Peptides against a protein of PDB entry 3LCN. Designs and how they scored, part 50

Target 1, 96 residues: chain A of PDB entry 3LCN
Amino acid sequence: QYTENLKVIVAEKLAGIPNFNEDIKYVAEYIVLLIVNGGTVESVVDELASLFDSVSRDTLANVVQTAFFALEALQQGESAENIVSKIRMMNAQSLG

## One batch from the design tools (peptide; made by RFdiffusion4, then SolubleMPNN)

Design b2_p24_5_s3 (from b2_p24_5, 13 letters changed)
Fold by OpenDDE base, seed 4:
Structure b2_p24_5_s3 (fold): chain B 96 residues (1-96), chain A 24 residues (1-24)
Amino acid sequence: as target 1 above (96 residues)
Amino acid sequence: SMSLQKRIEELKKKLEEEVKKKKE
């Protein structure tokens, strides 16, 4: 029910990673699939770290934790639009 | 050898099938 919105949110978060050359849409979908299949923050980070050695583990952890927080926010009634806006602002601050 | 994209696609396929099975 929240998977499609979560994909959009995770994609926005991934877009903030400098020099990340992978297909963001595919990676976002993969992360969400891992989560809905019962993944934990730690297990999803471990999986991503094995695939993307060019990205720091801390950065990956930040992405995954954001995804889990976003899912909880969606369940609490916050709109995907609001969550995306917050992430976009954070991305801009990181690059500023 | 598989590209990273191909690996992701294969894993996506597997996970999608697993999720589908769990919902049946």
Scores: peptide ipSAE 0.260, ipTM 0.726, DockQ to the pose 0.137
Fold by OpenDDE base, seed 5:
Structure b2_p24_5_s3 (fold): chain B 96 residues (1-96), chain A 24 residues (1-24)
Amino acid sequence: as target 1 above (96 residues)
Amino acid sequence: SMSLQKRIEELKKKLEEEVKKKKE
């Protein structure tokens, strides 16, 4: 039920990665699929690391952890809009 | 060699089917 919102959230997080030359929506969908299929932070990071070697494992871990936290936030009743806004601000800070 | 996108697509397809089977 939160998959679509989570895709949007993850996409926002991915958009903050400099020089990430991939279809963000596509990757976000993939991450969410891994998560809803029972993936853990560790397993999802492993998968992504195998596919995107141009992105540091730490960066990937940050994305994945954000996704899990976001999912928890959604389950706790926080709006996707609020979560996206927070991520957007964090993205801006990282570039500042 | 299989393209990255093709690999991802195949995995996505597999996962989508698994998710469907798990009724999630």
Scores: peptide ipSAE 0.244, ipTM 0.721, DockQ to the pose 0.139
Fold by OpenDDE base, seed 2:
Structure b2_p24_5_s3 (fold): chain B 96 residues (1-96), chain A 24 residues (1-24)
Amino acid sequence: as target 1 above (96 residues)
Amino acid sequence: SMSLQKRIEELKKKLEEEVKKKKE
């Protein structure tokens, strides 16, 4: 139900990671698939850490936690647009 | 060994099938 919006949201979050040399939409899709398949924050982080060892575990955890929070927000009625906007602002702050 | 993309694609396919089964 919210998978497509969540992919967009996760992609926005991934776009904020400096020196991340993967297809963002591709990775976002993968993360969402892990989540909808019943993954937990820990299990998804573990999977991503095994694939992207150049990215710190803390950074991966931040992405995954954001995804879970975003999913909850979507379920509570918040628009994807608003969530993306918040993430974009956070990305700008982290790089500023 | 598998490339990163190949590994991800295989897992994506597997997970997609699992999701479908759970919805049935």
Scores: peptide ipSAE 0.255, ipTM 0.727, DockQ to the pose 0.137
Fold by OpenDDE base, seed 3:
Order: structure tokens, then sequence, then C-alpha cells
Structure b2_p24_5_s3 (fold): chain B 96 residues (1-96), chain A 24 residues (1-24)
């Protein structure tokens, strides 16, 4: 029931990856599909690593873990707006 | 031999069907 919000959140997280040349919304949708199908952090990272070998495994793990944490936050009642704002701030600070 | 987009689309299709089955 939080899949659409989660796609937005994951897209925001992906947007923070330097020199990432893939379609952000497309990849975000793919990640969410993997999660709702019962994927774990490890299995989703493995899948992404097979597709995006130019991105470090640590970076991919950070994205995926953020997605799972965001889903938990949504389920606990936090708004998607708040979660996106936090991620946007973290993205900016990481590049600063 | 497959493009990245084609690979993703194939997996998306598979996962969408699996999600549908889980909801039934």
Amino acid sequence: as target 1 above (96 residues)
Amino acid sequence: SMSLQKRIEELKKKLEEEVKKKKE
C-alpha cells in the first residue's frame, strides 16, 4: 500500500549517486518490485550489482537499506514528504 | 546479449506476475 510513495523515495535516493546514468524512476520501480516480491537487502543488492557494475556494492547496499528503512518509516506513520526531505539533505551533504 | 532495458523489463514482467499471484 506504500509502493508509490516508496518509488518516489527510492528515486530521491538514487538521484544522489554521482555519475549515475540510468533512468532513475525506472530503476526505482525495479527496486520496489524486488522488495514487494519478498526480496531481502542482500538479494536486492545482488540483483542490482549484476546490472550496474559501475556502481560500488557499498553504494547499492546503502540505497537498498534506505528503501527498507523508508518502508518501515511509512508503515510507522511518517509522511513520504518528510522522508524525501531527509534523503535530499543527506544527498546534498554527501556531495558537499 | 540483452540490453539493460530489456533485461529489466523481463524481470519486471516476471515480478509483476508473481506479486499478482501472491495477492490472490
Scores: peptide ipSAE 0.249, ipTM 0.723, DockQ to the pose 0.137

Design b2_p24_5_s4 (from b2_p24_5, 15 letters changed)
Fold by OpenDDE base, seed 3:
Order: sequence, then structure tokens, then C-alpha cells
Structure b2_p24_5_s4 (fold): chain B 96 residues (1-96), chain A 24 residues (1-24)
Amino acid sequence: as target 1 above (96 residues)
Amino acid sequence: SKELQEKIEELKKKLKEERKKKLE
């Protein structure tokens, strides 16, 4: 139900990772599908870590946790636009 | 579902292929 919005949200989060050279859209879709298929934070992080060993586990965990929180927020009625805005601000703060 | 799992594997394959291209 919230799959497409969640992909946008996760993509925004990934865009905040410095020197991340992977295809953001593909990775975002991959993460979302793992989640909707019953993945946990740990299992999804493990999967991503196996693919992207150049990214710290903490960074991956942060992305995945954000995805789970965003899904919950969407289910609680928060707009995707609002969630994206929050993430964008967080990205800017981390870069600054 | 089986279809979902197949899509996941497809994406994983694509990601691996993209990484392979970057290394070449």
C-alpha cells in the first residue's frame, strides 16, 4: 500500500550518504521489497552489508531503521512529503 | 510470495551486475 512512497523516502535517505556510488533507485527498491517480504532490521542490514561492504554497517543500519520508521509513520497517517522533508533536513545537517 | 521473492532475486542480480561493471 505504501510501497511507492516508501521507495521515495528510502531513496532520499540514501542520497544523504557521502560517496555512495550505487544506483539509489535500485537499492531503495531492493530495501523496500525486503521489508515487505518480512525482513527485519538485522536481516536487511545483513543483506545490504553483503552487497556493499564499502558502506559501514552503522550507516546501513541507519538507513534501514529509517525505512521501518517511515513505514510506520505512513501507516499512522503522516504524508510522504513530510517524511521526505524531515529526511532531507537530516541529510543537510549531517553534511554541514 | 513466490513472485515477490523472484523480484527480490532479480534486483539483487542487477545490483551485483552493476557492481561488476564498475570494477571492470
Scores: peptide ipSAE 0.616, ipTM 0.909, DockQ to the pose 0.809
Fold by OpenDDE base, seed 1:
Structure b2_p24_5_s4 (fold): chain B 96 residues (1-96), chain A 24 residues (1-24)
Amino acid sequence: as target 1 above (96 residues)
Amino acid sequence: SKELQEKIEELKKKLKEERKKKLE
Protein backbone atom coordinates (compact mmCIF):
# COMPACT_ATOMS: atom_id res chain seq x y z
CA GLN B 1 0.00 0.00 0.00
CA TYR B 2 2.96 2.32 0.61
CA THR B 3 5.20 0.71 -2.02
CA GLU B 4 4.99 3.49 -4.61
CA ASN B 5 5.75 6.24 -2.11
CA LEU B 6 8.55 4.15 -0.66
CA LYS B 7 10.10 3.75 -4.12
CA VAL B 8 10.21 7.54 -4.49
CA ILE B 9 11.74 7.90 -1.04
CA VAL B 10 14.41 5.26 -1.64
CA ALA B 11 15.24 6.78 -5.02
CA GLU B 12 15.83 10.14 -3.33
CA LYS B 13 18.17 8.47 -0.85
CA LEU B 14 20.10 6.69 -3.62
CA ALA B 15 20.47 9.99 -5.48
CA GLY B 16 22.59 11.24 -2.61
CA ILE B 17 25.28 8.58 -3.06
CA PRO B 18 28.40 10.01 -4.75
CA ASN B 19 29.57 8.25 -7.92
CA PHE B 20 26.62 5.85 -7.92
CA ASN B 21 26.30 4.79 -11.55
CA GLU B 22 23.41 2.33 -11.32
CA ASP B 23 19.86 2.89 -12.53
CA ILE B 24 18.29 4.51 -9.47
CA LYS B 25 14.72 3.67 -10.45
CA TYR B 26 15.44 -0.04 -10.85
CA VAL B 27 17.56 -0.25 -7.70
CA ALA B 28 14.88 1.54 -5.66
CA GLU B 29 12.22 -0.83 -6.95
CA TYR B 30 14.44 -3.82 -6.17
CA ILE B 31 15.03 -2.66 -2.59
CA VAL B 32 11.33 -2.01 -1.93
CA LEU B 33 10.25 -5.37 -3.32
CA LEU B 34 12.82 -7.17 -1.18
CA ILE B 35 11.48 -5.35 1.89
CA VAL B 36 7.80 -6.02 1.24
CA ASN B 37 8.65 -9.66 0.54
CA GLY B 38 9.88 -10.03 4.11
CA GLY B 39 13.50 -8.96 3.86
CA THR B 40 15.44 -7.71 6.87
CA VAL B 41 18.04 -4.97 6.98
CA GLU B 42 20.78 -7.60 7.01
CA SER B 43 19.38 -9.76 4.20
CA VAL B 44 18.71 -6.79 1.91
CA VAL B 45 22.17 -5.34 2.54
CA ASP B 46 23.73 -8.73 1.78
CA GLU B 47 21.81 -8.91 -1.49
CA LEU B 48 22.82 -5.40 -2.56
CA ALA B 49 26.45 -5.93 -1.56
CA SER B 50 26.61 -8.99 -3.81
CA LEU B 51 25.46 -6.86 -6.76
CA PHE B 52 27.26 -3.58 -6.11
CA ASP B 53 30.75 -4.32 -4.82
CA SER B 54 31.89 -0.77 -5.65
CA VAL B 55 29.59 0.68 -2.97
CA SER B 56 30.61 0.34 0.67
CA ARG B 57 28.57 -1.91 2.93
CA ASP B 58 28.04 1.00 5.33
CA THR B 59 26.55 3.12 2.55
CA LEU B 60 24.21 0.31 1.54
CA ALA B 61 23.21 -0.23 5.16
CA ASN B 62 22.40 3.46 5.49
CA VAL B 63 20.12 3.32 2.45
CA VAL B 64 18.32 0.18 3.61
CA GLN B 65 17.85 1.43 7.18
CA THR B 66 16.41 4.66 5.80
CA ALA B 67 13.93 2.64 3.77
CA PHE B 68 12.75 0.72 6.84
CA PHE B 69 12.41 3.91 8.89
CA ALA B 70 10.52 5.58 6.05
CA LEU B 71 8.10 2.67 5.81
CA GLU B 72 7.40 2.95 9.53
CA ALA B 73 6.91 6.71 9.21
CA LEU B 74 4.42 6.23 6.36
CA GLN B 75 2.50 3.70 8.46
CA GLN B 76 2.37 6.24 11.30
CA GLY B 77 0.81 8.85 9.03
CA GLU B 78 3.75 10.97 7.90
CA SER B 79 3.48 12.22 4.31
CA ALA B 80 5.86 11.03 1.61
CA GLU B 81 6.56 14.65 0.73
CA ASN B 82 7.76 15.38 4.24
CA ILE B 83 9.99 12.30 4.30
CA VAL B 84 11.52 13.19 0.92
CA SER B 85 12.24 16.71 2.18
CA LYS B 86 14.10 15.32 5.18
CA ILE B 87 16.17 13.05 2.95
CA ARG B 88 17.05 15.95 0.65
CA MET B 89 18.33 17.86 3.66
CA MET B 90 20.40 14.87 4.74
CA ASN B 91 21.81 14.49 1.23
CA ALA B 92 22.83 18.15 1.21
CA GLN B 93 24.69 17.67 4.47
CA SER B 94 26.60 14.60 3.25
CA LEU B 95 30.36 14.99 2.80
CA GLY B 96 30.59 12.20 0.26
CA SER A 1 3.77 -14.47 -3.64
CA LYS A 2 5.18 -16.34 -6.62
CA GLU A 3 4.54 -13.35 -8.85
CA LEU A 4 6.43 -11.05 -6.50
CA GLN A 5 9.38 -13.43 -6.33
CA GLU A 6 9.47 -13.70 -10.10
CA LYS A 7 9.53 -9.91 -10.40
CA ILE A 8 12.38 -9.72 -7.91
CA GLU A 9 14.40 -12.25 -9.91
CA GLU A 10 13.66 -10.37 -13.11
CA LEU A 11 14.96 -7.12 -11.64
CA LYS A 12 18.05 -8.85 -10.29
CA LYS A 13 18.78 -10.31 -13.71
CA LYS A 14 18.32 -6.91 -15.34
CA LEU A 15 20.68 -5.24 -12.89
CA LYS A 16 23.32 -7.92 -13.44
CA GLU A 17 23.05 -7.59 -17.21
CA GLU A 18 23.41 -3.82 -17.04
CA ARG A 19 26.58 -4.19 -15.00
CA LYS A 20 27.93 -6.69 -17.52
CA LYS A 21 27.41 -4.19 -20.32
CA LYS A 22 29.36 -1.55 -18.43
CA LEU A 23 32.33 -3.90 -18.22
CA GLU A 24 32.36 -4.55 -21.99
Scores: peptide ipSAE 0.613, ipTM 0.908, DockQ to the pose 0.864
Fold by OpenDDE base, seed 5:
Structure b2_p24_5_s4 (fold): chain B 96 residues (1-96), chain A 24 residues (1-24)
Amino acid sequence: as target 1 above (96 residues)
Amino acid sequence: SKELQEKIEELKKKLKEERKKKLE
């Protein structure tokens, strides 16, 4: 029900990672499907870490935790547009 | 569901293959 919006949100988060040399849309889709299929923060991070060893576990954990927080926010009635805007601002701040 | 699980495996396989090609 929130799958498509969550993909957009996760993609925005991934876009903030410097030197990230992966297909953002495919990785975002993979993360969301793992979550929808019952994954936990720990299990999803472990899965991603095994695939992308060039990205730190802390960075991956930050992305995955953001996805879970976003899903909860969507369920509580927050708009996808608002969530994306927050993430975009955080990305800009981290680069500055 | 079984369909969802199959889609996940397909994506994983694609991601692994793409990374392997980059490393070669």
Scores: peptide ipSAE 0.613, ipTM 0.909, DockQ to the pose 0.877
Fold by OpenDDE base, seed 4:
Structure b2_p24_5_s4 (fold): chain B 96 residues (1-96), chain A 24 residues (1-24)
Amino acid sequence: as target 1 above (96 residues)
Amino acid sequence: SKELQEKIEELKKKLKEERKKKLE
């Protein structure tokens, strides 16, 4: 499926968060698995907020929403490389 | 999936433990 590509995409998004000291690979995997297990934007954000209270809820929501949009984009035929490129450009504009 | 749910719980536990170590 798209799970592996989505993990890469989410990891790229997480890498844009300043002063984020968590293991990006594990957090990305956690987010993706929550999504494929039927999570919603709200439920996944709530879960992450309970674990990472040092990160603003808005930042977490931005990450999760990006994941859902990325999944839809993958299903519509957009390449993972293209999605990652877009996220990297957005990261350069800073995330807060 | 039972396997999927178990993996999710495993990751959650790992993340909690890592944070615990950072706080200690």
Scores: peptide ipSAE 0.616, ipTM 0.909, DockQ to the pose 0.841

Design b2_p24_7_s1 (from b2_p24_7, 11 letters changed)
Fold by OpenDDE base, seed 3:
Structure b2_p24_7_s1 (fold): chain B 96 residues (1-96), chain A 24 residues (1-24)
Amino acid sequence: as target 1 above (96 residues)
Amino acid sequence: MEEEKKKEIREKFEEFKRERELEE
């Protein structure tokens, strides 16, 4: 029930990565698919690292961990809009 | 990870993208 919201949230997080050449929507959906199919932070990061070697493992780990935290936040009743706003602010701060 | 596993992951992701392109 949180799958579509999680895709939007992960896409916002990916949008903060400079020089990322992949389709953000597709990558976000793929990450969510891996998570709902029982992936762990480690297993998902391993797959992403094999696909996108131009992005550091630390950056990928940050994206994946954000996805897991966001899923927990959604389950606790936080709105997707609020979570997206927080991530957008973090992206802006990291670019400053 | 080994090259065979990397290849399999790449193929899986490319197949996923093709499926999404057909739906769009």
Scores: peptide ipSAE 0.581, ipTM 0.897, DockQ to the pose 0.754
Fold by OpenDDE base, seed 1:
Structure b2_p24_7_s1 (fold): chain B 96 residues (1-96), chain A 24 residues (1-24)
Amino acid sequence: as target 1 above (96 residues)
Amino acid sequence: MEEEKKKEIREKFEEFKRERELEE
């Protein structure tokens, strides 16, 4: 139901990872697909860690947890715009 | 995670990317 908004949100979160080697759009879509197909934080992190060894497990866990929290926020009525804005601010602080 | 499982996961993801590229 919220897959398209979640893709945008996850992509914004991924954009905060320095020197990320993969296509952000594809990875965001893949993460959402895993979640929609019944993935858990642990299972999705495990899969991503196997795919992207240049990114720390903690960073990947942060991305995945953000995705799950964002999904809950969307379900509770928070706008995708607000969620993206929060993530963008956090990215700026992290990279600054 | 075993290396064979990692390989399978990578292959799955690469196939996913190819499918997306075809659709673009």
Scores: peptide ipSAE 0.578, ipTM 0.896, DockQ to the pose 0.757
Fold by OpenDDE base, seed 2:
Parts: structure tokens; C-alpha cells; sequence
Structure b2_p24_7_s1 (fold): chain B 96 residues (1-96), chain A 24 residues (1-24)
């Protein structure tokens, strides 16, 4: 139900990763797919870490956790635009 | 994670990308 908005949100989060050598749209969609297919934070991070070893596990965990938090926020009625704005601000500060 | 599993994951992701490229 929230998959399309979540893809946008995850893509915004991924855009904050410097030197990320992948199509952000594809990776965002893939992350959402993994979540929709029943992935947990741990299992999704494990898979992403195996795919993108140039990105720290902590950074990947931050992305995935953001996705799960965003999904919850969407379910609670927060707009995708608001969530994206928050992420954009965080990206400007840095990825933790 | 086993290297074989990592290989399978990579192959799965590459297939995913190929499918999306065909849709674009």
C-alpha cells in the first residue's frame, strides 16, 4: 500500500550515501521488495551488505532502519513529503 | 554469510536489475 511512497523515501535516503555506485531507484525498489517479502532489519542489512561491500554496515543499517521507521510513519498518517524533507535535512548533515 | 549465498544474492539482484531495465 505504501510501497511507492516508501521507494521515494528510501531513494532519498540512499542519495545521501557518497560514492554509491548503483542505480538509486533500483536499490530503493529492491529494499522495499525485501521488506514487503517479509525481511527484517537484520536480514535486509545482511543482504545489502553482501551486495554493497563498499558501504559500511552501519550506513546500510541506517538506511534500512529509516525505511522501517518511514513505513510506520506512513501508516500513522505522516505524509511522504514530510518524511522526505526530514531525510533530506539529515542527508545534509551526514549519514550516521 | 556463506560465499555461495552471497553469490546467489548477487545473481538475484542482477536479475532484478535486468528485469527493471527491460521495463524502462
Amino acid sequence: as target 1 above (96 residues)
Amino acid sequence: MEEEKKKEIREKFEEFKRERELEE
Scores: peptide ipSAE 0.583, ipTM 0.898, DockQ to the pose 0.745
Fold by OpenDDE base, seed 5:
Structure b2_p24_7_s1 (fold): chain B 96 residues (1-96), chain A 24 residues (1-24)
Amino acid sequence: as target 1 above (96 residues)
Amino acid sequence: MEEEKKKEIREKFEEFKRERELEE
């Protein structure tokens, strides 16, 4: 029920990764797909790490955990726009 | 993770990407 919002949110998070050379939309969709099909933080990170070995495991874990937190936030009534805004701020801070 | 499993994951992801490219 929150898959489309999650895709947008995860895409925003992925956009903060320097030198990420994959299609952000595709990767975001794939992450959400894994999550909605029963993936855990650990299992999704493991899979992503196997796909994108140029990205640190910590970075991938941060992305995936953000997705799970975002899902919980959406379920608790937080707007996707608010979540995206927070992620943008976090992305900006991580670059500094 | 086993290399065989990694290979399978890569192949599945590439297939996923190809399918999305066809939809665009």
Scores: peptide ipSAE 0.581, ipTM 0.898, DockQ to the pose 0.735

Design b2_p24_7_s2 (from b2_p24_7, 15 letters changed)
Fold by OpenDDE base, seed 2:
Structure b2_p24_7_s2 (fold): chain B 96 residues (1-96), chain A 24 residues (1-24)
Amino acid sequence: as target 1 above (96 residues)
Amino acid sequence: SSEEEREEIRKKFEEFKKELEEKE
């Protein structure tokens, strides 16, 4: 139900990762796919770490945890726009 | 092995990307 909004949210989060060379749209959709297929934070992080070993595990964990938090926020009635805005603010505040 | 698992994951992801590209 919230998969499309979640893909947008995850894409915004991925956009904050410096020197990330993969297609953000594809990776965001893949993350959401893993989540809706029953992935846990740990299992999704493990898979992403296998795919993108140039990105730190902590960074990947941050992305995945953000996705799960965003999903919960969406379910609680928060708009995707608000969530994206928060992520943009966090990206702007991040040093890398 | 762990390396084989990584290759399988990469293969799955690449196939996923291919499917998306075909839809676009």
Scores: peptide ipSAE 0.446, ipTM 0.864, DockQ to the pose 0.857
Fold by OpenDDE base, seed 5:
Structure b2_p24_7_s2 (fold): chain B 96 residues (1-96), chain A 24 residues (1-24)
Amino acid sequence: as target 1 above (96 residues)
Amino acid sequence: SSEEEREEIRKKFEEFKKELEEKE
């Protein structure tokens, strides 16, 4: 039920990665798919690291952990809009 | 091997993208 919102959230997080060459929408959907299918932070990071060797494992771990935290936030009643706004702010700060 | 596993994962991801494109 939160999959669509989570896709948007993860996409926003991915958008903060500098020099990321992959399709953000596809990667976001794939991450959510892995999570929905029972993936853990470790297993999802492992797979992403195999797919995107140009991105550091730490960066990928940050993305995946954000996804799990976002999912929990959604389940606790926080709006996707608020979560996206927070991520945008964090992305902006990381660029500065 | 690690290389073989990596290739299999890539194929899985590409297949996912293909399926997604077909639905769009």
Scores: peptide ipSAE 0.442, ipTM 0.863, DockQ to the pose 0.823
Fold by OpenDDE base, seed 1:
Structure b2_p24_7_s2 (fold): chain B 96 residues (1-96), chain A 24 residues (1-24)
Amino acid sequence: as target 1 above (96 residues)
Amino acid sequence: SSEEEREEIRKKFEEFKKELEEKE
């Protein structure tokens, strides 16, 4: 029930990765799919690391952890807008 | 093998992308 909002949130997070050469919408939806299907932080990171070797494992872990935190926040009643705003600010402040 | 596993994962992702494209 939170999948659509989570896709938007994850897409915003992915948009902060420099030189990322994949369709952000596709990757975001795929991450959400993996999570919905029972993926863990570790298992999702492992899969993403295999797919996108140009992105550091730490960066991927950050993306995935953000997704899990966002899902929890949504479940606790926080708006997707607020979560996206926070991520956008973090992206703007990120180095490299 | 690790290489084979990576290939299978990539294949799965590409199929996902294809399905997504067809839905749009």
Scores: peptide ipSAE 0.447, ipTM 0.865, DockQ to the pose 0.888
Fold by OpenDDE base, seed 3:
Structure b2_p24_7_s2 (fold): chain B 96 residues (1-96), chain A 24 residues (1-24)
Amino acid sequence: as target 1 above (96 residues)
Amino acid sequence: SSEEEREEIRKKFEEFKKELEEKE
């Protein structure tokens, strides 16, 4: 029920990573799949770090933590549009 | 080994992508 919204949110976060040359849609869906299958922040980051060694572990951790916080926000009644807007704003102001 | 584990993870991800493409 929140899965599709979470995919959109994670995709927006991934779009902020410079020089990321993987398919954002597929990576977002994979992250969400790992989370709904019982993944933790640590286990998901470990798997992503193995897949995408060109991206820093800190950046991956930021993406995964954002996904977990977004899921909680959705469950608390915040709209996906509001969450996406916040992430887009953070992407725009980020310099690194 | 760590190299073998990384390869298995990559295989799973690529298979996921393939299944997703076939579904869509």
Scores: peptide ipSAE 0.442, ipTM 0.863, DockQ to the pose 0.823

Design b2_p24_7_s3 (from b2_p24_7, 14 letters changed)
Fold by OpenDDE base, seed 4:
Structure b2_p24_7_s3 (fold): chain B 96 residues (1-96), chain A 24 residues (1-24)
Amino acid sequence: as target 1 above (96 residues)
Amino acid sequence: SAARRREEVRKKFEEFKEELKKKE
């Protein structure tokens, strides 16, 4: 039920990665798929690290952890819009 | 090997993307 919202949220987080040479939509959907299929932070990070060696493991871990936190926030009743807004702020701060 | 693992994961991801494209 939160799958589509989570895709949007993860995509926003991925958009903050500089010089990321992958389709953000597809990567976001893949991350959500892995989570829905029972992935853990560690297992999803391992998968992504294998795919995208140009991105640091720490950066990938940050993305994945954000996804799990976002999922929890959605389950607790926070709107996707609020979560996206927070991520945009974090992205801006990261670039600054 | 690590190289084989990366290739296998990449193939799965690419297949995933192709499937998504077909659904779009």
Scores: peptide ipSAE 0.437, ipTM 0.870, DockQ to the pose 0.909
Fold by OpenDDE base, seed 1:
Structure b2_p24_7_s3 (fold): chain B 96 residues (1-96), chain A 24 residues (1-24)
Amino acid sequence: as target 1 above (96 residues)
Amino acid sequence: SAARRREEVRKKFEEFKEELKKKE
């Protein structure tokens, strides 16, 4: 029930990665798929690191951890809009 | 090998993308 919102959230997080030359929508959906299929932070990071060697493992870990935190936040009643806003602020700070 | 693992993961991801494109 949170998958669609989580896809949007993860996409926003991915949009903050400089020089990321992949379709953000597809990558976000793939990450969510891995999570809902029982992936852990470590296992999802391992998959992404194998796919995108141009992105540091730390950056990928940050994306994945954000996804898990976002899922928990959604389950606790926080709105997707609020979570996206927080991520946008973080992205802006990182790019500033 | 690591190279084989990377290729397998890439293939799975590409297949996933193709499935998404079909649904769009």
Scores: peptide ipSAE 0.433, ipTM 0.869, DockQ to the pose 0.875
Fold by OpenDDE base, seed 2:
Structure b2_p24_7_s3 (fold): chain B 96 residues (1-96), chain A 24 residues (1-24)
Amino acid sequence: as target 1 above (96 residues)
Amino acid sequence: SAARRREEVRKKFEEFKEELKKKE
């Protein structure tokens, strides 16, 4: 199980969203909860869109897809640190 | 309705947050 690592990873991804005013820790944990309870990309995005209508659906989809990709990467043996580093780079590129 | 759905989801999320706070 990679739940705790995934929470950290998702939190890093959420940190890249401009003007996101929710508690990142809680949102990350909620996303992971939805995923481990059998959520799909679509169902999780729908849930988040209902909660955070100020964030574009595309942005939310990007977060959720990143979570699923990260989970796969973890299962394939990639370290959480490496995944977080990649996300930080992506966040920086998005801000640049 | 969509409005009711949004409210229900928000309530669930807030309840989730409160439960997390209790664990902290």
Scores: peptide ipSAE 0.446, ipTM 0.873, DockQ to the pose 0.882
Fold by OpenDDE base, seed 3:
Structure b2_p24_7_s3 (fold): chain B 96 residues (1-96), chain A 24 residues (1-24)
Amino acid sequence: as target 1 above (96 residues)
Amino acid sequence: SAARRREEVRKKFEEFKEELKKKE
């Protein structure tokens, strides 16, 4: 029930990665698929590192951890809008 | 090998994207 919101949230996080040459929508959906199918932070990062070796492992870990934290936040009642806003602010700060 | 593993993962990801395109 939170998967659609989580896809939007993960896409926002991916949008903060400079020079990321992949379809953000599809990558976000793939990450969410791996998570809902029982993936862990480690297993999902390993999968993404195999796909996108030009992105640092730390960056990938940050994306995946954000996804897990966002899912928990959604389950605890935080709105997707608020979560997206926080991520957008963090992306802007990282670029500055 | 690592190269073979990367190729297999890429194939699965590309297949996933194609399946999504069919559903959309």
Scores: peptide ipSAE 0.422, ipTM 0.866, DockQ to the pose 0.823

Design b2_p24_7_s4 (from b2_p24_7, 11 letters changed)
Fold by OpenDDE base, seed 3:
Structure b2_p24_7_s4 (fold): chain B 96 residues (1-96), chain A 24 residues (1-24)
Amino acid sequence: as target 1 above (96 residues)
Amino acid sequence: SAEEEREKVRKKFEEFKEKRKAEE
């Protein structure tokens, strides 16, 4: 239902991670796949940590938690465009 | 072992990427 929008949102969040060398689109798709198949923040973070040990657990947790919050926001009627804009602003602040 | 589990997940991820790429 919100899968495609969530992929875009998660990709935007991943784009804010400095020196992240993985394919952002595929990582976003994988995160969304795990979430829609019943993953929790903890289980998804654990799986990602096993794949990307150079990224801190705090960073991974922030990405995954953002995905869950975004999904909830979508379900409550917020537009994907607005959510992406918020994340983009947060990314800019983090790098500033 | 933890290493074996990480390798399994990595393999799943790579297979997922290849499958999605083939479907595009």
Scores: peptide ipSAE 0.084, ipTM 0.630, DockQ to the pose 0.835
Fold by OpenDDE base, seed 5:
Structure b2_p24_7_s4 (fold): chain B 96 residues (1-96), chain A 24 residues (1-24)
Amino acid sequence: as target 1 above (96 residues)
Amino acid sequence: SAEEEREKVRKKFEEFKEKRKAEE
């Protein structure tokens, strides 16, 4: 029920990764798909690390953890817009 | 092996992308 919003949120988080060459839409969708299909933080990170070795495992873990936290936030009633805004701000801070 | 697993994952992701592209 939150999959579409979660895709947007994860995409925003991925957009903060410098020099990320893959289509963030597809990666976001893939991450959400893995989560929906029962993935854990560990299993999803493992898969992403296999796909994107140019991105540190810690960065990937941060993305995945954000996805799980976002899902919880959505379930608790926080709007996708608010979550995206927070992530965008964090991305901007990390770029500095 | 690790390489075999990476290849399997890569293939899975590529197939996913192709499926999504076909739906667009």
Scores: peptide ipSAE 0.636, ipTM 0.916, DockQ to the pose 0.854
Fold by OpenDDE base, seed 2:
Structure b2_p24_7_s4 (fold): chain B 96 residues (1-96), chain A 24 residues (1-24)
Amino acid sequence: as target 1 above (96 residues)
Amino acid sequence: SAEEEREKVRKKFEEFKEKRKAEE
C-alpha cells in the first residue's frame, strides 16, 4: 500500500502552509488515516476545518485534494520522490 | 450537534497523537 509514501507527501504539502504550527507528521498521518478509512475530500476537509480554524477552508481543501491526487499518482506508478519534488516546487512558487 | 461533532473529532485527533507518541 501507499500509506507511508502518502504520509511523506502530505507532510511536504503541509510544510508549505504559512504559520501552521501543528506537528506536521502527526497531521499528515491523521489525514492519511482518514483517507484510508473511507474519507472523501469533503469529509476530510470538514474534519480538518473543525481542528484548524485558523487555516482557510480553501487551503485545507488544497492539501486534501493534493493528497488524493498524490494517491492516484502513486497508484499509476509515479514515484513518491517525484511527487514530493513537485510539491516542494509548488511550495516555493507560493512563497515567491 | 455540529459542536459535538467537532469536539468528537478533536478528541479523536488528540487520542491519535497520544497513541502515536506511545508507539514512538
Scores: peptide ipSAE 0.105, ipTM 0.642, DockQ to the pose 0.810
Fold by OpenDDE base, seed 4:
Structure b2_p24_7_s4 (fold): chain B 96 residues (1-96), chain A 24 residues (1-24)
Amino acid sequence: as target 1 above (96 residues)
Amino acid sequence: SAEEEREKVRKKFEEFKEKRKAEE
């Protein structure tokens, strides 16, 4: 399926969070796992907010929404590379 | 309580990490 690509995409998005103090790989995998297990934007954000109180809920919501949008994009035929590139651009703009 | 839920989630995530580390 798209789980491996989604992990990469989510990891790229997480990399844009300044001073994130958890292993990005594990968090990305966990987010994808929650989504695969039927999580919604709200439920995944709630869980992440419980785990990472140093990250704003809005930031977490942005990450999770990006994951869901990316999944839809993958399903519609967009390449993981294109999605990652877009996220890198967004990360750069966010930090600039 | 909210604290109990946070602890449950934390435990779940930690177990996930340990499982993943063991698989690597």
Scores: peptide ipSAE 0.646, ipTM 0.919, DockQ to the pose 0.889

